Peptides against a protein of PDB entry 7RZF. Designs and how they scored, part 132

Target 1, 358 residues: chain A of PDB entry 7RZF
Amino acid sequence: PFQEEHLKQLYKIVPIKDIRNLYVTFPIPDLQKYYKSNPGHYLGHLIGHEGPGSLLSELKSKGWVNTLVGGQKEGARGFMFFIINVDLTEEGLLHVEDIILHMFQYIQKLRAEGPQEWVFQECKDLNAVAFRFKDKERPRGYTSKIAGILHYYPLEEVLTAEYLLEEFRPDLIEMVLDKLRPENVRVAIVSKSFEGKTDRTEEWYGTQYKQEAIPDEVIKKWQNADLNGKFKLPTKNEFIPTNFEILPLEKEATPYPALIKDTAMSKLWFKQDDKFFLPKACLNFEFFSPFAYVDPLHCNMAYLYLELLKDSLNEYAYAAELAGLSYDLQNTIYGMYLSVKGYNDKQPILLKKIIEKM
Target 2, 358 residues: chain A of PDB entry 7RZF as posed
Amino acid sequence: PFQEEHLKQLYKIVPIKDIRNLYVTFPIPDLQKYYKSNPGHYLGHLIGHEGPGSLLSELKSKGWVNTLVGGQKEGARGFMFFIINVDLTEEGLLHVEDIILHMFQYIQKLRAEGPQEWVFQELKDLNAVAFRFKDKERPRGYTSKIAGILHYYPLEEVLTAEYLLEEFRPDLIEMVLDKLRPENVRVAIVSKSFEGKTDRTEEWYGTQYKQEAIPDEVIKKWQNADLNGKFKLPTKNEFIPTNFEILPLEKEATPYPALIKDTAMSKLWFKQDDKFFLPKANLNFEFFSPFAYVDPLHSNMAYLYLELLKDSLNEYAYAAELAGLSYDLQNTIYGMYLSVKGYNDKQPILLKKIIEKM

## One batch from the design tools (peptide; made by RFdiffusion4, then SolubleMPNN)

Design b2_p16_7_s1 (from b2_p16_7, 5 letters changed)
Fold by OpenDDE base, seed 1:
Structure b2_p16_7_s1 (fold): chain B 358 residues (1-358), chain A 16 residues (1-16)
Amino acid sequence: as target 1 above (358 residues)
Amino acid sequence: LSSNTDEFYLELALRL
């Protein structure tokens, strides 16, 4: 475990590639024995959330961060790390202290709200879906993975242990959250801007870096992180599938799409799945407008309309993706194209949200 | 999904 001398440290690392990354790391206890409750996954789900009121949404709104990942990682024997990793913009590189302040404000919001059983239930349901429909891995890779997992889990649970959440443990969530404090932080910044400003070389790869103590003033600033009213818990994910019924193959099932509706305003083709037998569907819509590409002005207006529509749907995109739903919107020479793909159960909900924004 | 490059610098950050 890291001693006090290894905490509150800043590492400035020179990359070979032109990348800008920030790693905010916290030593945490070994959580492996708590796999049935997985408090690190709960916190990673919230800290790494991309919806409205999330940490990422605020950092993106400021133009400082492109992507964010939060979660636990295995360390040496007997401890783990909780890591918040962000891809920095050029501007974000100048605001690392403020980025980390926002991280602690979000963490403080999680403390104030306390553990939420409904969030745990969503994580449980998402993991159950992922397990049930896990793609068949190649036998060699699957066997190697199982062999590794056998070191940590009983044989009877080895297939499910990564996915099966069984126990809501608010005490363990609070325990991990209590380790996510400025006094326990290790910060690494990866940027070419540190070239020629380093004084150490890493032994294995010759990576140049500088180590600095984080000033006590900065630590105190982070310790005094207030509740930022912009941070909110996510809303319930309405797109999580619950019905996985596979309808029997119809006797009239065709190998190609059949025209099942033909009207002056619409044609509908349908093909039942005869190969995969999954509770998934693909909905494809082509919209025709005589005005879409009549002239450059209308073309630009149609483009702008679709960009605005996409932007208005961003609030649902992440929740849909987590639930195994996706949508695509494209301009066509005759109008627009919409596709909705994934689990069939909640596709009507997503489609309704799209139509309501159109 | 962290790129392979991100994994390297993450591992480095954890070892330093």
Scores: peptide ipSAE 0.196, ipTM 0.826, DockQ to the pose 0.484
Fold by OpenDDE base, seed 3:
Structure b2_p16_7_s1 (fold): chain B 358 residues (1-358), chain A 16 residues (1-16)
Amino acid sequence: as target 1 above (358 residues)
Amino acid sequence: LSSNTDEFYLELALRL
């Protein structure tokens, strides 16, 4: 475990590649014994959330961050890390202190709201879906992975322990949240902008870096992080599949798409899956407009329309993706293309949301 | 979790 002297440190690291990353790290207790409740996953899900009122949404709105990842990582024996990692914009690199302030404001929001059983249930359901439909790992890789985790889990649970949440433990969530404090922070900034401004070299790889103590004033600023009214818990994910029934293959099933509806305004083609037998569907819509490609103005308007439509749907994109749904919208020379893919159960909900925004 | 983050720099940040 890090001693007090290793806390409240800022590391400025020079990368080989042109990358800009911020790592905000907290030493936490070893949570391995709590795998059935996985409080670090709960917190990672919320801190790493990309929906409206999330940490990422606010940091993106300011133009400071492109991506955000939150979660636990294994450390040395007897401790772990909780890590918040962001991809920084050039502007974000100038606002690292404020980015971290927003992180602590979001963490404070999580403390104020307290642990939510419904969020745990969503995590449980998502993990159950992931487990049920996990790709078959190669036997050698799988056996190596199992051998590694046998040290931590009962033999009977080894196959499921990484995926199946069983116990809602609000006490453990609060315990981990209590470790996510400015006094426990270690900050690393990775940027080429530190080239020629470093005074240390890492011995193993020759990575250049500078270590600085975070000023007490900055720590106090983060300790006094108020509730930011822009932060809110996510809404319930309406796209999580619950029905995985596979419909029987029809006797008249064709190996190619069949025209099942032909009207003046629409044609519908259908092909049943005869190969994969998954509770998934691909919905593809081609919209035709005589105005889509008439002139440059109409082309630009059609482009702008789709960009605005995509932007208006961003609130659903992340929740859909987590639930194994995706959509795509493209301009065509004839109009527009829409694709909805993934688990079939909640596709109608996503499709309805898209249509309501059109 | 699009971990396009170079795991190397994360590990480095944790070791320093």
Scores: peptide ipSAE 0.308, ipTM 0.847, DockQ to the pose 0.668
Fold by OpenDDE base, seed 5:
Structure b2_p16_7_s1 (fold): chain B 358 residues (1-358), chain A 16 residues (1-16)
Amino acid sequence: as target 1 above (358 residues)
Amino acid sequence: LSSNTDEFYLELALRL
C-alpha cells in the first residue's frame, strides 16, 4: 500500500510514441469483495460519462482533452486504484492543473448529489444486456478466464459475477468517493515535451521520467474545488432495451428484401432475419432531393446541413452507444443516407430524435 | 467510457 510519502506526487514520463496522456490515480481499498454492488463501476460510469454536463464534455469544450476513461484497476493484493485517464491536446498539456481542478469539481458534484439508485439501476441493466448478448468466446480462453476468476468468486457466480449487479450500496460509493481527494492523488503526465528534462530512468524498460512533489498550494487549490454549474448528472438513458422478444419467422419470409410499400414518395423494402435471431434491426433510409447536387452551392449547403445535424445529435450519441444503438448520416450524390442499427426496442425513440432535429 | 485500463504507461505510473 502507498504510504503518505507516495501521495501527492507528479511523474513526468517520456513516451516512445508521440502521445499526450494524463493519469490521475487514487489509491483505494480492495473492492473485489463488493463485486455485487461494484461501487467503482458506478463511479467510473459517471466520471467517464460523455453526455451533456459530463467531465469530458466540459474538458472537450475547452479544447484540452480528446478522450476520457474513468474506472478502477487492480493493484497489489488488498489494494486498488481508481484512475481518470485523459488524452491531452497540445493546449491541454499546458492546463494540467486546471484539468485536474475540473476533475475534483466533478467529484465534488457527485458528493453533493449523493449516490443515485436510478444510476445504479442503469448500470445493472446495461451489464445485463452486455451479459445476455456477449459474443461467444473461444472455449479455451473462456475456460482459462473462469479458472482465473474462481479465486475471487463462488463457483455458482463465476459466469455472472463480472456483469451481475445485485446490491445498491450507497455507503460503498461514498467510501470510494472519500478516497478521491487531492491528498490521495498520484499524477502522471506522459509527453515527449519532457525529453531532456528528466533525471531518472525506469529499470525495466529504460523509460525516462522525473518525479516531483505536487506543491501544497496546488493541493489546496484542488481541495477547495467549488461546484461548477456546468457539471450535471446524466439524464436517464432512454435507449436501454427492455424488450428482447424475437418475432417468429413469417411463412412468407423472403431470402431477399421484399418491396412491401410502393408509393409516389416512398419505397419500403423489408427482410426478416432468418440467420442471427437477435432482437436487433437495421433501418436504412435514402433521401432523394433534386437539389442536393444541382450546383456547388447546394452541394455545400447539403454538406453543412448534415454537419449541423450531426452536431445537434451529439447529445444522444453516447447514450445510444451505451445502449447498443448507433446511427450514421452521410451525404450522397442524390441527397442523404441515414442508418439506425442495434437493438430494435428503442430504435423508434432514436429515430424520432433524429427526425425532430431534421 | 468506463473501463479497467491496462496500458503500459499507466502500469508504469502505478509502479513508480
Scores: peptide ipSAE 0.286, ipTM 0.846, DockQ to the pose 0.490
Fold by OpenDDE base, seed 2:
Structure b2_p16_7_s1 (fold): chain B 358 residues (1-358), chain A 16 residues (1-16)
Amino acid sequence: as target 1 above (358 residues)
Amino acid sequence: LSSNTDEFYLELALRL
């Protein structure tokens, strides 16, 4: 276990590659025995969320962070880590203290709202989808993985234990949140900007680094993190599939798209899946406008329109992605192209959201 | 989401 002397430390690390990363790490108890509730996954889902009111959304809006990952990692025997990792912009590298302040503000928001059973249910449902449609692993890799898992899980559960959540444990969520405090933090900043400013070398890889104690004033600043009104819990993900029924192949199914609707305003082609047998669909729409490319002005207006449309849909992008849905919007010389792909069950919901923004 | 964090620097950050 980390002693007090190992906490509140800042590591400045020189990378070989031109990368800028921040790792904010917290020692936490070993949660392996709680795999059925997986409180670290619950917290990772929220802290790593990319939707409106998320930590990432705020940090991106400031131009400080490109990507964010939150989650638990195995440590040595008897402890784990909770890690928040961000890819820093050049500007973000100058604002690390403020980035971490925002992390603690978001964590404080999670404490204030308390554990949400509906969020746990979404995690459960997403994991169930991921498990159900998991690609076939390579036999050797799969066997090795199972052998490793057998050290932690009963034989009957080894196939499902990583994916299937069963128990909502708000007490364990709160317990982990209580470990995500400034007094329990270890910070690592990875940047070439520390070249020539280090005084230590790591024994195993020869990585140059500097270790510093985080000033008590900075720790206190983080401890006094208030509720930031920009942070909100995510809304319910409307796109999570619940119906996985595969319709039987029609007797008249053609190997190519068949024209099933032909009107003055629309043509529709349909092809049933005869190969993959997944509860997935691809919806492709081509919109034709005689004005789209009539002149440079109209072309620029069509481009601007699509960029504004994409921006207006950004609120749904992450939730759709998590649920295994995607959309694409492109300008064409004839007008606009829209594609919606993924699990078919909630595609109508996503399509409706797109059309409502158009 | 486990993005491919450079496992190296993550391990380093944990071991230091």
Scores: peptide ipSAE 0.081, ipTM 0.791, DockQ to the pose 0.553

Design b2_p16_7_s2 (from b2_p16_7, 6 letters changed)
Fold by OpenDDE base, seed 1:
Structure b2_p16_7_s2 (fold): chain B 358 residues (1-358), chain A 16 residues (1-16)
Amino acid sequence: as target 1 above (358 residues)
Amino acid sequence: LKSNTDEFYLELALRL
């Protein structure tokens, strides 16, 4: 484990590529034995959330961050790290202290709300879906992975241990949250802007870096992180599938899409799955408008309409993606194309949300 | 999905 001398440190690293990354890392206890409760996954789910009131949403709204990842990573034997990694904009590189302040404000919000059993249940359900419908891995890769996991899990649990959440342990969630403090932080900033400003070289790859102690004033600023009213827990994910029934293949099932509805205003084609036998569907809609491509003005209005529609749907996009749903919206010469794909159970809910925004 | 490059600098940051 890191000693006090390794904490509250800032590393400025010069990359080979033009990248701007921030790594905020916290040494945590080894959580491997708690795989049935997986408190690090619970926290990673919330800290890494992309919905309204999330950490990422606030940092994106300021133009400081493009992407955010939160979660646990294995360290050396006997400890792990909790890591918050962000892709920085040029402006975000100038506001690293404020970005980290927002991270601690979000963490403080999680402390104030306390562990939520419904969030754990949502993680459990998402993992159960992911396990049940895990794509067939290549045998060689799968065997090698399982062989590695056998060192950590009982043989009977090896297949499920990565996915199966069984125990809600609020005490362990609070224990990990207690490690996510400014006094336990290690910060790394990766940017070409540090070129010629470094004083150390990494032994293995010759990476240039500078190590600095984080000023006590900055640590104190982060320790005094208040509750930011912009941060909220996510709402329940309404898109998580619960029905996985596969309907029997119809006797009249065609190898190609059959026209099942033909009206003046709509045509509908349907093809039942005869190959994969998954509780998934693809819904494709083509909308025709005589005005979509009449002139440059109408074309631009149709483009702007779709951009606004996409923006208005951003609040659902992440929750849908987590639940194994996706949608696509495109301009066409004749109007608009909409596609909804993934688990069939909650597709009507997502489709309704799209139509309500149209 | 992090790029392989991001993994390198993450590992470096954890080792330093």
Scores: peptide ipSAE 0.278, ipTM 0.836, DockQ to the pose 0.505
Fold by OpenDDE base, seed 2:
Structure b2_p16_7_s2 (fold): chain B 358 residues (1-358), chain A 16 residues (1-16)
Amino acid sequence: as target 1 above (358 residues)
Amino acid sequence: LKSNTDEFYLELALRL
């Protein structure tokens, strides 16, 4: 376990590749025995959320961060890490202290709101979907994975333990949140900008790095992180599928799309799935406008319209993705193309949201 | 999706 001397440390690491990464890490207790509640997954889901009012949304709005990952990682025996990892922009590399301040502001927001059972339920439902529709692993890989898991889980739970959440434990969520404090932080910054500024070499790979204590003033700044009114808990994910019914193949099912509607305003083709037998659908819409490509001005207006439409839909994009839904919008020479793909149950909800923004 | 490279520097950051 890390002693106090290993906390409040900053590592400046020189990469081989041109990458800019920030790792904000917190030693936490071993949570393996709490796999049924998985408080680290709950926190990783919220801290790593990409929707409106998320940590990533704010850091992206400032142009400091491209991507964010939050979650637990196994450590040595008897402890784990909670890690917040971000991909830094060039500008973000100059604002690492402020990025970490925003992390602590978001964590403070989570403390203020307290554990939410509905968020746990969403994590449970998402994991259940992922488990139900996981790809078949290769037998050799699967057996090796199971053998590894048997060290941690009862035999009867080995197949499900990674996915099934059973117990809402707000006490454990609060316990982990209490470890996510500035006094418990280890920071690593990975950037080529540290080349020629390092004084240590890692023994195994020869990676050059510098270790520094984080100044007490900076720790105090992070400890005094206020509630930032821009941070909000996510709204309920309305796109999580609950109905997985697969309709029987119709006797008249064609191996190709059949024209099932032909009107002055619309043509509709349909093909039932005869191969995969998944509760998934692909909805494809082609919109025709004689004005979309009539001249360069109209073409540019159609492009701008679509970019604005995409931007207006960003609030749903992440929630849809988590729920196994996706959409695509493209300009065509005839107008616009829309595609909605994924689990069929909530596709009408996503489609309605798209249409309401159009 | 963590790249293998990201995992290396993460492991390094955790071991240092």
Scores: peptide ipSAE 0.245, ipTM 0.829, DockQ to the pose 0.481
Fold by OpenDDE base, seed 5:
Structure b2_p16_7_s2 (fold): chain B 358 residues (1-358), chain A 16 residues (1-16)
Amino acid sequence: as target 1 above (358 residues)
Amino acid sequence: LKSNTDEFYLELALRL
């Protein structure tokens, strides 16, 4: 376990590549024994959420962060880390203290709302879907993975332990959340801007870095993080599939897409899956407009329209992705292309949302 | 997909 001397430290690291990353890390207890409740996954799901009112959405709105990852990572024996990792913009590199303040404001929001059983249930359902439709791993890799997992889980649970959430433990969520405090923080900033400003070299790779204590005033600022009214818990994920029924093959199943509708305004092609037998579908729409590529102005308007449409759909993109749904929107020389892919059950919901924004 | 680079600096940050 880290001693007090290892806490409240700032590391300025010089990368080889031109990258800007911030790692906010918290030593936490070993959570391996709590795999059935997985409180670190619950917190990682919320802190790493990308929907409206999320930490990432606010930090993106400020122009400070491109991406955010939240979650637990294994450490040495007897402890783990909870990590919030962000990709920094050039502007974000100047606002690291304020970025971390927003992290603590979001954490404070989670404390104020308390553990939510419905969020746990969504995590459980998402993991159940991921388990049920886990791609067939290579036999050697699968066997090696199982052998590794046997060190941590009972034999009867080895196949499910990574995916099956069984117990809602609000006490454990609160326990982990109580470790996510400024007094327990370790901060690392990775940027080329620290070149020539370092005084230490890492032994293994020769990475140059500087270690500094975080000032007590900064720690106090983070400790006094208020509730930011922009932060909200996510809404329920409406895209999580619940029906996994595979329809029987039609007697007249064609090996290629068949034209099933032919009208003056539309043609519809259909191919039933005869190979994979998954409760998945691919919907592809090609829209033809005589105006799409008539001149540069129309081309630019069509481009701007799709960019605005994509932006308007960002609120659903992450929830859809978590649920194993995706969409794609592209300009074509004839107009627009839309695809919706993934589990078929909730595709109509996503498609409706896309159409409502069009 | 965490880039191999992100994992390296994360591991470094955790070891320091």
Scores: peptide ipSAE 0.300, ipTM 0.843, DockQ to the pose 0.515
Fold by OpenDDE base, seed 3:
Structure b2_p16_7_s2 (fold): chain B 358 residues (1-358), chain A 16 residues (1-16)
Amino acid sequence: as target 1 above (358 residues)
Amino acid sequence: LKSNTDEFYLELALRL
């Protein structure tokens, strides 16, 4: 475990590649024994959330961060890390202290709201879906993974332990949240902007870095992180599939798409899956407009329309993706293309949201 | 998928 001298440290690291990353890390207890409740996954789900009122949404709105990942990582024996990793913009590199303040404001929001059983249930349901439809791992990789897991789990649970949440443990969520404090923080910034400004070299790879103590005034600023009214818990994910029934193959199923509807305004082609037998569908819509490509003005308007439509749908994109749904919107020379893919159960909900924004 | 590069700097940051 890190001693106090290893906490409240800032590392400025020079990368080989042109990357800008911030790692905010917290030493936490070994949570391996709590795999049935997985409090680190619960917190990683919320801190790493990309929906409205999320940490990432606010940091993106400021132009400071492109991506965010939150979660637990294995450490040395007897401890783990909780890590918040962000991809920094050039502007975000100048605002690292304020980015970390927002992280602590979000963590404070999680403390104020307390553990939510419905969020745990969503994590449980998402993991159950992921487990049920996991790709068949290659036998060698699977055997090596199982051999590693056998050190931590009973043999009977080895296949499920990574996926199946069983126990809502608000006490353990609060325990981990209590470790996510400024006094326990280790910060690393990775940027080429530190080239020629380092005083240490890492022994294994020769990576240049500088170590600095985080000033007590900065630690206090983070300790006094107020509730930011822009942060909200996510809404319930309406896209999580619950019905996985596979419809029987029709007797007259064609090996190619069949025209099942032909009207003055629409043609509908359908092909049933005869190979994979998954509760998934692919919906493809091609919209034709004689105005879409008539002149440069109409082309630019059609482009702008789709960009605005995509932006207006961003609030659903992440929740849909988590639930194994995706959509794509593209301009065509004839108009617009829409694709909706994934589990069929909640596709009508996503399609309705798209149509309502159109 | 975190790039192998991102994992390297994360591991470095955890070891420093």
Scores: peptide ipSAE 0.294, ipTM 0.838, DockQ to the pose 0.476

